Peptides against a protein of PDB entry 1ZZD. Designs and how they scored, part 19

Target 1, 109 residues: chain A of PDB entry 1ZZD
Amino acid sequence: FQVVNPYLLRDLVDLGIWDEGMKQYLITQNGSIQGLPNVPQELKDLYKTVWEISQKTIINMAADRSVYIDQSHSLNLFLRAPTMGKLTSMHFYGWKKGLKTGMYYLRTQ

## One batch from the design tools (peptide; aimed at target 1 G85 Y93)

Design b2_p12_4_s1 (made by RFdiffusion4, then SolubleMPNN; from b2_p12_4, 7 letters changed)
Fold by OpenDDE base, seed 1:
Structure b2_p12_4_s1 (fold): chain B 109 residues (1-109), chain A 12 residues (1-12)
Amino acid sequence: as target 1 above (109 residues)
Amino acid sequence: SELNEEALLEGL
């Protein structure tokens, strides 16, 4: 199920653009506000969904976290349009970054 | 190649 980010809700209310139509829009867009023309870019950058964040950045963050633990953390990646090349690149890049294990779980849109 | 790998990574 989908849960609306309470901070996003607050900011949309503060902008005066929150209504039932906006709620339904967010449901259909799976929480994305990137398509809204009357939302400041700063908020769009802040409230990116998992499909809108660079997975390379996620891998980098996971590699950074691994420095502080003895055993591997789980790594979940999200790809809107996966290709074999992207998957291969992710595996190799993760290995190069020193991840102890491969990708734990992959989600596709 | 490394260039292809970088290009693919930028798409992630």
Scores: peptide ipSAE 0.043, ipTM 0.558, DockQ to the pose 0.141
OpenDDE base, seeds 2, 3, 4, 5: peptide ipSAE 0.035, 0.043, 0.036, 0.029; ipTM 0.542, 0.541, 0.544, 0.555

Design b2_p12_4_s2 (made by RFdiffusion4, then SolubleMPNN; from b2_p12_4, 7 letters changed)
Fold by OpenDDE base, seed 2:
Structure b2_p12_4_s2 (fold): chain B 109 residues (1-109), chain A 12 residues (1-12)
Amino acid sequence: as target 1 above (109 residues)
Amino acid sequence: SELDEEALKEAL
């Protein structure tokens, strides 16, 4: 089941826009606030869902934390609309960043 | 090439 991010809930309450309508909106949008006109862009950037986060950023974070981990760590990638081009790009970028393992799991929406 | 790598990075 879907759970609303508690920090997002807090910020929406602080904005004074949390209500039943907002709740239903989030449910239908799978937690995304990207389409809300009355939410600052700063918050939209902060509360990206896994489908909205740049996979380049995910790879960068994986490469960064791998510096501190002796063993290879799992890398999960999320693509809303995967294409062969996207997959190829991720493969080469991951290789360039020196990841110890390839893609562990690919999830699509 | 370097250009190819940059192009791939931008496609992510």
Scores: peptide ipSAE 0.022, ipTM 0.417, DockQ to the pose 0.142
OpenDDE base, seeds 1, 3, 4, 5: peptide ipSAE 0.021, 0.013, 0.021, 0.000; ipTM 0.388, 0.281, 0.393, 0.224

Design b2_p12_4_s3 (made by RFdiffusion4, then SolubleMPNN; from b2_p12_4, 7 letters changed)
Fold by OpenDDE base, seed 5:
Structure b2_p12_4_s3 (fold): chain B 109 residues (1-109), chain A 12 residues (1-12)
Amino acid sequence: as target 1 above (109 residues)
Amino acid sequence: SELNEEALKEAL
């Protein structure tokens, strides 16, 4: 099941745009608010779903964390429309950034 | 190298 981010809910209520229609919209959009015209861009940038954030950023963050973590942790990457080119690029970039393991889980929407 | 970086920016 899908649960709305409580902080997002608060901000939408503060904007005065929360209603049953908005709730149904979020359900159909898998939690995305990027398409809402009445939401400030600042909030859109803040509340990106895992499908909307740059995977390059995720790889960078993982590389930074790997400096402090002894155990190898699985990296989760999310692509809505994967292509061979994108997969190759991500693999190469992860290697270039010095991730300890070449294994990562690819999730598709 | 630069070509690869541009491809990465486009893909990621």
Scores: peptide ipSAE 0.022, ipTM 0.383, DockQ to the pose 0.160
OpenDDE base, seeds 1, 2, 3, 4: peptide ipSAE 0.018, 0.018, 0.009, 0.014; ipTM 0.377, 0.399, 0.351, 0.364; seed 1 fails the geometry check

Design b2_p12_4_s4 (made by RFdiffusion4, then SolubleMPNN; from b2_p12_4, 6 letters changed)
Fold by OpenDDE base, seed 4:
Structure b2_p12_4_s4 (fold): chain B 109 residues (1-109), chain A 12 residues (1-12)
Amino acid sequence: as target 1 above (109 residues)
Amino acid sequence: DELNEEALKEAL
């Protein structure tokens, strides 16, 4: 089931653009606000869905925090259309960044 | 490695 991010809801209300139409829009767009012209870019950047975030960035963040942990974090990656090539590339990039453990779980759309 | 990096740029 789909749940609206409560913080996103708050910000949309603060912008005065929350209504039934907006709700239906979010449902049809799987929570994405990237296509909304009346939303500041800053908020679009903040409220990216897991499918809109660069997984390279996620790997970078994991590598950064791994400096402070003994056991590697369970890293979850999200891809819209995974291929063996993409998975291999992600694996090697994670390795290059020094992650002790590669991908823990892959979620697909 | 080069191929992997290029593929990564396209995929991620």
Scores: peptide ipSAE 0.020, ipTM 0.430, DockQ to the pose 0.181
OpenDDE base, seeds 1, 2, 3, 5: peptide ipSAE 0.019, 0.017, 0.015, 0.019; ipTM 0.404, 0.401, 0.357, 0.391

Design b2_p12_5 (made by RFdiffusion4)
Pose (drawn by RFdiffusion4):
Structure b2_p12_5 (pose): chain A 109 residues (1-109), chain P 12 residues (1-12)
Amino acid sequence: as target 1 above (109 residues)
Amino acid sequence: DFLESMEHLLDE
């Protein structure tokens, strides 16, 4: 099979750019839209992959919501070019933010 | 302090 994010899908049709320079490109690009030559910036900002969102924001939103969480939450973490240093900063950052669950699975590469 | 200085690594 293979199916595209339906919201991203609706928008590409609404621009008529859902030509084949897309279904194919999208798959051989992890489903990323940044650096597509013909897509508005607003769409680029709205459809960031998790790999394209700073784990800093992920952790901040987790900290925000956590004051309302009686228990904890499964905080999966995603790192692009993972170094031991970046992981260390990610752990500490979540740690100093007072999170109960600093990390569920680390998805990487 | 040192670990706080490393937080910039998460800006990406």

Design b2_p12_5_s1 (made by RFdiffusion4, then SolubleMPNN; from b2_p12_5, 5 letters changed)
Fold by OpenDDE base, seed 2:
Structure b2_p12_5_s1 (fold): chain B 109 residues (1-109), chain A 12 residues (1-12)
Amino acid sequence: as target 1 above (109 residues)
Amino acid sequence: DELESLFYLLDD
């Protein structure tokens, strides 16, 4: 089930915009606040869901982790609407970054 | 580089 991030809830309350309507909005948007015009961009950047984080950043972080571990680790990639071109680009970028394993899981919404 | 630029273009 879906649980609202408690820190996000706190910040929305502090902004004075938390109400039943906001709650229902978040449920329908799977926790995303990216579409809210009355939320500062700083908070939108802070509370990105897994579907909104740049996958390039995820790949970079995975490459950094691979330096410290000797065994292969699985990489989880999250794409809301993957295309063949985007998948190809991600594949070759990951390869160039020198990931120890070619095994990664693609998750779609 | 070229691959990185391509990723930026497609990472929307």
Scores: peptide ipSAE 0.023, ipTM 0.474, DockQ to the pose 0.426
OpenDDE base, seeds 1, 3, 4, 5: peptide ipSAE 0.021, 0.022, 0.022, 0.021; ipTM 0.419, 0.325, 0.463, 0.460

Design b2_p12_5_s2 (made by RFdiffusion4, then SolubleMPNN; from b2_p12_5, 6 letters changed)
Fold by OpenDDE base, seed 1:
Structure b2_p12_5_s2 (fold): chain B 109 residues (1-109), chain A 12 residues (1-12)
Amino acid sequence: as target 1 above (109 residues)
Amino acid sequence: SELESLFSLLDD
């Protein structure tokens, strides 16, 4: 996977804050810019990583894709701090949304 | 509902 979103790279360059130090920072932060104090909130909202996006939103997007794809796509979920309750919620919400197959891959941080 | 509260775990 790519740690640095190419569009994020562009915007960081435009902000004049991209350098080797920033690159290393992003690597250590798994691509997250949420902790950067001088980055506009608008960009932070735009460039949320897979660990920072609502899992409900991800499942919704997967359900939307399922309208056009029959059992050929996979659902990948990413949890920074997984709990049994959250895992259970993910499974049942996916079921509610009518996903034909359960979660294919779970990545934890 | 209980189910809705469970789903809230998926929110940011």
Scores: peptide ipSAE 0.057, ipTM 0.589, DockQ to the pose 0.685
OpenDDE base, seeds 2, 3, 4, 5: peptide ipSAE 0.020, 0.043, 0.017, 0.057; ipTM 0.498, 0.447, 0.383, 0.589

Design b2_p12_5_s3 (made by RFdiffusion4, then SolubleMPNN; from b2_p12_5, 4 letters changed)
Fold by OpenDDE base, seed 5:
Structure b2_p12_5_s3 (fold): chain B 109 residues (1-109), chain A 12 residues (1-12)
Amino acid sequence: as target 1 above (109 residues)
Amino acid sequence: DELESLFSLLDE
């Protein structure tokens, strides 16, 4: 189940580039606008999907909010092309950032 | 730094 980000939809409409073709493009690209030549880079930076955000950034954000969250939430990580090196890096970086648990759900594209 | 080199993999 995939839904187009309503804010992204608004901005694409404001740019005058929203149409059925754009809708189908977003569906096939799993919401990514990174490959669109007619979208400003500022918007591309704003509307990164989970697959386009650095896993380091995701871990940093998790570490920051874990100060307030009771340990019921699991960290979700997303890798386009998982390797043993990346998995090892994820574990060690999470440890370095002081995450309360090493429990995470790994998703692959 | 050994760890920093490893962590660079997370930026890819």
Scores: peptide ipSAE 0.052, ipTM 0.597, DockQ to the pose 0.684
OpenDDE base, seeds 1, 2, 3, 4: peptide ipSAE 0.050, 0.050, 0.051, 0.045; ipTM 0.609, 0.592, 0.590, 0.588

Design b2_p12_5_s4 (made by RFdiffusion4, then SolubleMPNN; from b2_p12_5, 6 letters changed)
Fold by OpenDDE base, seed 3:
Formats: structure tokens, sequence, C-alpha cells
Structure b2_p12_5_s4 (fold): chain B 109 residues (1-109), chain A 12 residues (1-12)
């Protein structure tokens, strides 16, 4: 099942654009508001889904955390349209950033 | 739906 982000819900209500139609839209769009013309860009930036966030940033965050722990956290990556080149790049980038150990999981739509 | 796969594993 799918649950709407409660903070997103709040902001959409504050904008006065929350209704049943919006709810159904979010369901069909897997939570994405990027295509909504009546939503400020600031909110679109804030509420990017896992598919819309740069996975490079995610890797960087994981690398930063690994500085303080002996074992790297397992890392989940989300890609809409993965290519072999992109996967290879992510692999080497993670290694280059100094991730110690861990499992890298790929999720695709 | 989503397809999950392990694409890399660093061994100790």
Amino acid sequence: as target 1 above (109 residues)
Amino acid sequence: DELEALFYLLDD
C-alpha cells in the first residue's frame, strides 16, 4: 500500500490544493509532485521521491557516515532507468568515496 | 512493481 507523506499532506493543505483529485494523482504518480503546476518549486525540491534524488548524493551521504562507523551501512539505490554504464559508475564511485564494506542494493521501477 | 537486486558487495 501507499501512504502519503504527512508533511507533504500538510503543505498541500496549506496551499489549499489538497482534495480527492490530488490524492488520486499522488497515488498514480507514486508520490511525486514534480509534475504539478500549482506547487511551488521549493516544495518540489523538498519532496523529491527516492526516484528523483540524485543517487550520487545518496552515496556521498553514506560515505560520510562511514567515517564514524567501522562498517558501512547497507546502501539502497533507486533508479528509474538504469544502464550498465550508470551502474558501473555508481559502483566505482562508491568505492572511490571510501565506503568500507556493505551491500549495495539496486531498486528499479 | 520494483525489482530489487544486489549489484555490489564489499567483502571483509
Scores: peptide ipSAE 0.027, ipTM 0.330, DockQ to the pose 0.040
OpenDDE base, seeds 1, 2, 4, 5: peptide ipSAE 0.024, 0.025, 0.022, 0.024; ipTM 0.522, 0.499, 0.491, 0.493

Design b2_p12_6 (made by RFdiffusion4; failed a check: the pose's geometry)
Pose (drawn by RFdiffusion4):
Structure b2_p12_6 (pose): chain A 109 residues (1-109), chain P 12 residues (1-12)
Amino acid sequence: as target 1 above (109 residues)
Amino acid sequence: SEEEILEELADK
């Protein structure tokens, strides 16, 4: 099979750019839209992949929501060019933010 | 920052 994010899908049709220079490009690009030449910036900002969102924001939103969480939450973490240093900062940042669950799975590469 | 320091130390 293969299906595109229906919200991203609706928007590409609404711009008529859902030409084949898309279904194909999207698959051989991990489903990213940054750096597509013909897509508005607003769409680029709205459809960031998790690999394109700073794990800093992920941790911050987790910290925000956590004061309302009696227990904990499964905080999966995503690193692009993973170095031992970046992982260390990620662990400490979550640690100093007071999180109960600093990391569930680390998804990488 | 503390994170930057720890990252630089881990890279070393």

Design b2_p12_6_s1 (made by RFdiffusion4, then SolubleMPNN; from b2_p12_6, 4 letters changed; failed a check: the pose's geometry)
Amino acid sequence: SEEEELAKLADE

Design b2_p12_6_s2 (made by RFdiffusion4, then SolubleMPNN; from b2_p12_6, 4 letters changed; failed a check: the pose's geometry)
Amino acid sequence: SEEEKLEEEANR

Design b2_p12_6_s3 (made by RFdiffusion4, then SolubleMPNN; from b2_p12_6, 4 letters changed; failed a check: the pose's geometry)
Amino acid sequence: SEEEELAKLADA

Design b2_p12_6_s4 (made by RFdiffusion4, then SolubleMPNN; from b2_p12_6 with I5E E8R K12E; failed a check: the pose's geometry)
Amino acid sequence: SEEEELERLADE

Design b2_p12_7 (made by RFdiffusion4)
Pose (drawn by RFdiffusion4):
Structure b2_p12_7 (pose): chain A 109 residues (1-109), chain P 12 residues (1-12)
Amino acid sequence: as target 1 above (109 residues)
Amino acid sequence: DVDGFEDFEELP
């Protein structure tokens, strides 16, 4: 099979740019839209992949929501060019933010 | 950095 994010999909049709320079590009690009030449910046900002969102924001939003969580939450973490140093900062950042669950799975590469 | 972290940035 193969299906595109329906919200991203609606928007590409609404711009008529859902030409084939897309369905194909999108799959051989991990489904990223940053650096597509013909897409508005606002769509780029709205459809960031998780690999394109700083794990810092992920952790902050987790910390925000956590004061309302009686238990904990499954906080999966995504690193692009993973170094031991970046991982260390990620663990400590979640640690100092007071999180109960610093990390569920680490998805990488 | 896309990861939002530098090497050993948050290390005590």

Design b2_p12_7_s1 (made by RFdiffusion4, then SolubleMPNN; from b2_p12_7, 4 letters changed)
Fold by OpenDDE base, seed 5:
Parts: structure tokens; sequence; C-alpha cells
Structure b2_p12_7_s1 (fold): chain B 109 residues (1-109), chain A 12 residues (1-12)
């Protein structure tokens, strides 16, 4: 479970494309299947890693939840290649969305 | 204020 999502593994097996090569590919790609040509887009959308999910979407979800939760919950954002521009964009977008706090935890790959 | 920050980049 540390390397491959068990549900992803199941679906890849069901597709008949699971083999040692696929396993090594996933390890090299840190679990990403986005680059695989033989995987349906529906599965790619389903099995996005944290680095592949739009952080704007994460902020939107957090903003929606924030009306119901206390501020003890921390927002975690993930950037593969962070820049100050991206960080600034995220900060102000969060503000525009009405987040109670502008603080979040940034994770980098 | 946004003064002092880098130029806007697309939100990931």
Amino acid sequence: as target 1 above (109 residues)
Amino acid sequence: SINGFEDYEELP
C-alpha cells in the first residue's frame, strides 16, 4: 500500500495491463498513471496523486468546508515545482474565496 | 497589499 494504491492495482489488473514493467513504472513515477497511454482517462482522473490535483480545487473545497469547521483544521497544499508566483497566487486566491485563515501547509515534491 | 510579491502565476 505504500507504493501502489490498492484500488488502482485492482483496476490495472482488471484491465490486464499489470506486470512487472508497470510496477516499476509506477515506482519511478511516484504512483502517477497520467502518462500511461493504455489507461482510460476516467481512471486517470480518479487516481490523481496529490501532486496532480488542482490546488485551486483544494482551496475551493476548503473554503466550502470552512463554514462548518473550526480553525483547528489545517489546509495542506502540494506543489511539485513551487515558485513565488504560484505561492502568491494561492495565497490571494484563498483570500478571495473567504478562507478564515490564510495559513496553510505547503508540501513540495 | 500585494506589494513586494512576485508577478502573478497561474494557480496550480
Scores: peptide ipSAE 0.033, ipTM 0.430, DockQ to the pose 0.172
OpenDDE base, seeds 1, 2, 3, 4: peptide ipSAE 0.031, 0.027, 0.025, 0.025; ipTM 0.458, 0.442, 0.441, 0.428

Design b2_p12_7_s2 (made by RFdiffusion4, then SolubleMPNN; from b2_p12_7 with D3N E6K F8Y)
Fold by OpenDDE base, seed 3:
Structure b2_p12_7_s2 (fold): chain B 109 residues (1-109), chain A 12 residues (1-12)
Amino acid sequence: as target 1 above (109 residues)
Amino acid sequence: DVNGFKDYEELP
């Protein structure tokens, strides 16, 4: 099931644009507000869904954390439209960044 | 792209 982010809900209420229509919109859009014209860009940047975040950035953060841990940590990656080329690029990039373990979990939309 | 990776040519 899907639950609306409570912080997003708060901010939409503060903007005065929360209503039943907005709720249904979020449900149909899997929580994405990127297509809403009446939402400030700063909020769109803040409330990106996992499908809208650069997975390269996720790998970078994982690599940074790995400096301080002995064991490999789980890395979850999310690709909306994966291709073999993208997957290959992702794996090589992770390797280049020195991750002890490559991709652990891959989710696709 | 949005995921941060370019689409490399498919390797055999």
Scores: peptide ipSAE 0.046, ipTM 0.556, DockQ to the pose 0.513
OpenDDE base, seeds 1, 2, 4, 5: peptide ipSAE 0.036, 0.045, 0.038, 0.029; ipTM 0.523, 0.504, 0.487, 0.472

Design b2_p12_7_s3 (made by RFdiffusion4, then SolubleMPNN; from b2_p12_7 with V2I D3N)
Fold by OpenDDE base, seed 2:
Structure b2_p12_7_s3 (fold): chain B 109 residues (1-109), chain A 12 residues (1-12)
Amino acid sequence: as target 1 above (109 residues)
Amino acid sequence: DINGFEDFEELP
């Protein structure tokens, strides 16, 4: 079940580009607007799907939060096409950044 | 790269 982000919907309507074709496009692209040439880059940066967000940035933010809480919070990382080499790199990066419990959940597409 | 999985290099 896929739900369109209501804020994204609003902004697309404000741009005057929302129609049935756009709706079908978003469904086929799993909510991604990165391929749309008529959308400003600032909106593309704002409405990234989980597969389009830097996972290194996610780790950095998690590390920043962990210094203020006694128990580490759940961390979800998303890799579309994981390899053993990339998993190793990601693991060591998280360790280097001082994550207390490491990764809780790994999601793949 | 816009893809999050490309943040990490391939390590042995």
Scores: peptide ipSAE 0.048, ipTM 0.540, DockQ to the pose 0.381
OpenDDE base, seeds 1, 3, 4, 5: peptide ipSAE 0.047, 0.044, 0.036, 0.042; ipTM 0.565, 0.557, 0.537, 0.530

Design b2_p12_7_s4 (made by RFdiffusion4, then SolubleMPNN; from b2_p12_7 with V2I D3N F8Y)
Fold by OpenDDE base, seed 2:
Structure b2_p12_7_s4 (fold): chain B 109 residues (1-109), chain A 12 residues (1-12)
Amino acid sequence: as target 1 above (109 residues)
Amino acid sequence: DINGFEDYEELP
């Protein structure tokens, strides 16, 4: 079940590029607009899917939250194409940031 | 990369 972001839908309509073809494109691309040439870069930066955002930033935010709570929040990380090297880097970074608990969930595309 | 991590290189 895939739901289109309602704010993204609004902005695409405002751009005048929303049609059935665009809808099918988004379904095929799992909600990503990064490949669309007729969308301003500002909107591409705004509407990143979980596969297109820095997971380092997610770890930073989780570490900041962990200062104020006894137990770390459930942390979900998303890697589109994980490699052993990337996983190692991610785990070491999380450790360095002092997360109280390890990663709860790792999701791959 | 786009996820914020590169391949880990262990220093000798």
Scores: peptide ipSAE 0.041, ipTM 0.531, DockQ to the pose 0.573
OpenDDE base, seeds 1, 3, 4, 5: peptide ipSAE 0.038, 0.039, 0.037, 0.032; ipTM 0.548, 0.543, 0.511, 0.504

Design b2_p12_8 (made by RFdiffusion4)
Pose (drawn by RFdiffusion4):
Parts: structure tokens; sequence; C-alpha cells
Structure b2_p12_8 (pose): chain A 109 residues (1-109), chain P 12 residues (1-12)
């Protein structure tokens, strides 16, 4: 099979740019839209892949919501060019933010 | 701990 994010999909049709220079490009690009030449910046900002969101924001939003969580939450973490140093900063950052669950799975590469 | 905190920029 193969299906595109329906919200991203609606927007590409609404711009008529849902030409084939898309369905194909999107698949051989991990479903990223950053650096597509013909897409508005607003859409780029709205449809960031998790690999394109700083794990710092992910951890901050987790810390925010955690004061309302009696238990904990499954905090999966995503690293692009993973070094031991970046992982160390990620663990410590979540640790100092007071999180109960610093990491569920680490998805990488 | 201060050293580890200084590394937080790697998450930017």
Amino acid sequence: as target 1 above (109 residues)
Amino acid sequence: LDFLESMEHLLD
C-alpha cells in the first residue's frame, strides 16, 4: 500500500501541487516536506517529522504535561545523527526536568 | 552536574 498524512494531503490538493512530483518525492524522502521547493513555509512548520523536532521541545512538553500525570508517560525519543554526547545531554536534560520516564525506546539513525 | 548541564545545547 502507501497513504499520505491526510492533513498534509488535503493541503497539497488545495494548492494543486499534488502533482506526481510529490507522491514519489515524499516516499523517497521519508515523508519529509522541508526543502521541497514549492511548499509554503507554514506547511513546512506544521508538518515536521519527529526527526525534525528537537528532542528538547519533546522533553519540555513532556515536563509540562507531567505535573498533571499521576503516574508517568511513555516518552519515545528520536535522534538523527546520534552521538554518545547528544544522548548523554538528552538523558540529563530529561533527568533535570524531573521526569519519571526519561526514555522509553530510543529510535535512531 | 554543571558539566552535564552545559551539554544541553546539543539538543538544540

Design b2_p12_8_s1 (made by RFdiffusion4, then SolubleMPNN; from b2_p12_8, 6 letters changed)
Fold by OpenDDE base, seed 4:
Structure b2_p12_8_s1 (fold): chain B 109 residues (1-109), chain A 12 residues (1-12)
Amino acid sequence: as target 1 above (109 residues)
Amino acid sequence: EEELASLEYLLD
């Protein structure tokens, strides 16, 4: 079960491209608009699904906000196809960025 | 550091 992001819905309506076809497209694409040619890139960047966001960026943001707390914030990472190599890379990158703790949660599609 | 750099490349 999936619900369309209400803000995304608003923006698609404002673009005048919202219809039943678009609705069905989003459902089949699990909410992704990356493949839509008639959507501005800025909106594609804004409405990336959790699986489309660079987890490196997530780690960077976590490292940045961790400066303000004594303990690390919970960190959830999302990978479509995790491999041991990629997990190791994420671990070391997080360590390099100064995260006090390792990965809290790993989610896979 | 070289090993770390290689791992970062895999993350990209």
Scores: peptide ipSAE 0.027, ipTM 0.452, DockQ to the pose 0.661
OpenDDE base, seeds 1, 2, 3, 5: peptide ipSAE 0.012, 0.006, 0.006, 0.006; ipTM 0.373, 0.371, 0.347, 0.356

Design b2_p12_8_s2 (made by RFdiffusion4, then SolubleMPNN; from b2_p12_8, 5 letters changed)
Fold by OpenDDE base, seed 3:
Structure b2_p12_8_s2 (fold): chain B 109 residues (1-109), chain A 12 residues (1-12)
Amino acid sequence: as target 1 above (109 residues)
Amino acid sequence: DDALASLEYLLD
């Protein structure tokens, strides 16, 4: 069961582009607004789905919060089309950022 | 660290 992000709904209403067609679009796109031409890029950046967030950004966030925890933390990455090369890149980038004690989890569509 | 940078080029 998919629920539209209430904040996204608000912003789309404020833009004056919310209607039944938009609702159906979001359902078919699994909540993504990246393909909408009438939505400002700022909002697209704000409302990225888990599959649209930069993996580097996720790794950076994990590295940042690791400073404030005394237990091993988990790192969840989401990829639409993973390749071995990309997985290798993620591994080394995580290592570079000091993610040595965290658990690595990969999720795919 | 050029070597490490090259290994990261596939990341988005």
Scores: peptide ipSAE 0.038, ipTM 0.530, DockQ to the pose 0.624
OpenDDE base, seeds 1, 2, 4, 5: peptide ipSAE 0.026, 0.029, 0.016, 0.031; ipTM 0.480, 0.504, 0.386, 0.491

Design b2_p12_8_s3 (made by RFdiffusion4, then SolubleMPNN; from b2_p12_8, 6 letters changed)
Fold by OpenDDE base, seed 3:
Structure b2_p12_8_s3 (fold): chain B 109 residues (1-109), chain A 12 residues (1-12)
Amino acid sequence: as target 1 above (109 residues)
Amino acid sequence: EEELRSLESLLD
């Protein structure tokens, strides 16, 4: 089942926009607040779901971490609409960034 | 390298 992020809930309450309608909205949107016009952009950036984060950003973060670890670490990627082209692109981009291992886990929506 | 850049353009 879905659970509302408690920190997001807090911030929405602080904004004064939390109500039953908002709760139902989040449920139907799988936790995404990107479509809410009354939410500041900074909060939208903070509370991006796994499907809304740049894949390159995830790869970059993994590459940064790899500098300080002796062993290769697992990389989890999430794609809403994966294509062979995107998968290939991610593989080569990861290679370019010096990742010890390629994508380990792939989740699709 | 151009091919790689082309492939990277598919990523967001």
Scores: peptide ipSAE 0.042, ipTM 0.570, DockQ to the pose 0.662
OpenDDE base, seeds 1, 2, 4, 5: peptide ipSAE 0.024, 0.006, 0.023, 0.014; ipTM 0.475, 0.343, 0.421, 0.357; seed 5 fails the geometry check

Design b2_p12_8_s4 (made by RFdiffusion4, then SolubleMPNN; from b2_p12_8, 6 letters changed)
Fold by OpenDDE base, seed 3:
Structure b2_p12_8_s4 (fold): chain B 109 residues (1-109), chain A 12 residues (1-12)
Amino acid sequence: as target 1 above (109 residues)
Amino acid sequence: DEELASLEYLLD
């Protein structure tokens, strides 16, 4: 089952926009607040779901972590609508960033 | 690397 992010809940309450309607909205939107007009952009950036985070950003973070580990790194990526083109792009970008020994796991929505 | 850049165009 889906659980609302407690930190997101706190911030929505602080904004004064939390109610039953908002709760149902989050459920139908799988936790996404990107479509809410009354939420500041900074909060939208903070509370991106795994499907809304830039793949390049994820790869960049993985590359940064790999500097400090002495073992193979596992990378999980999430795509709503994967295509062979996107997968190829992800592979080569990861290679460019030095993730030569990493394992790439793809999750689809 | 233009080829690599081209291969990345679908990545956001």
Scores: peptide ipSAE 0.043, ipTM 0.510, DockQ to the pose 0.654
OpenDDE base, seeds 1, 2, 4, 5: peptide ipSAE 0.022, 0.014, 0.022, 0.007; ipTM 0.480, 0.403, 0.434, 0.387; seed 5 fails the geometry check

## One batch from the design tools (peptide; aimed at target 1 S54 K56 S89)

Design b2_p13_3 (made by RFdiffusion4)
Pose (drawn by RFdiffusion4):
Structure b2_p13_3 (pose): chain A 109 residues (1-109), chain P 13 residues (1-13)
Amino acid sequence: as target 1 above (109 residues)
Amino acid sequence: FEEFLDEMTDEYF
């Protein structure tokens, strides 16, 4: 099979750019839209992959919501070019933010 | 050391 994010899908049809220079490109690009030559910036900002969102924001939003969480939450973490240093800063940052769950799975590469 | 880790966090993220 293969299916595209239906919201991203609706928008590409609404621009008529859902030509084949897309279904194919999208698959051989992990499903990323940044750096597509013909897509508005607003769509680029709205459809960031998790690999394209700073794990800093992920941790901040987790910290925000956590004051309302009696227990904890499964905080999966995503790193692009993972170094031991970046991981260390990610662990500490979540640690100093007072999180109960600093990391569930680390998804990487 | 914590200030250094804050600097690392700002660099990496």

Design b2_p13_3_s1 (made by RFdiffusion4, then SolubleMPNN; from b2_p13_3, 6 letters changed)
Fold by OpenDDE base, seed 5:
Structure b2_p13_3_s1 (fold): chain B 109 residues (1-109), chain A 13 residues (1-13)
Amino acid sequence: as target 1 above (109 residues)
Amino acid sequence: EEEELMEQFDYYF
């Protein structure tokens, strides 16, 4: 089911752009605001969906946290359009970064 | 060589 982000809702109201059309837009875009021309870039950066976040950054952050974790991360990676090249790249990068778990789940769109 | 390989992989994701 769909979950409303109350902070995003507030910010869209504060921008004066919240209406039924915006609600339907967000539903159809699965919560993405990246395509909205009237939304400041700062808010676009703040409210990125998982499909809009760099997986390299996710792997880096996982590696940074690893020194504080006894076991391992259930690290999930997200690719909108996976290819063998991308998968190989992520596996080798995660391995080189010393991750015990490079990819627990791969989620695709 | 290993760094070059990693650089190639970084291009793909």
Scores: peptide ipSAE 0.112, ipTM 0.531, DockQ to the pose 0.556
OpenDDE base, seeds 1, 2, 3, 4: peptide ipSAE 0.067, 0.090, 0.087, 0.076; ipTM 0.534, 0.535, 0.537, 0.520

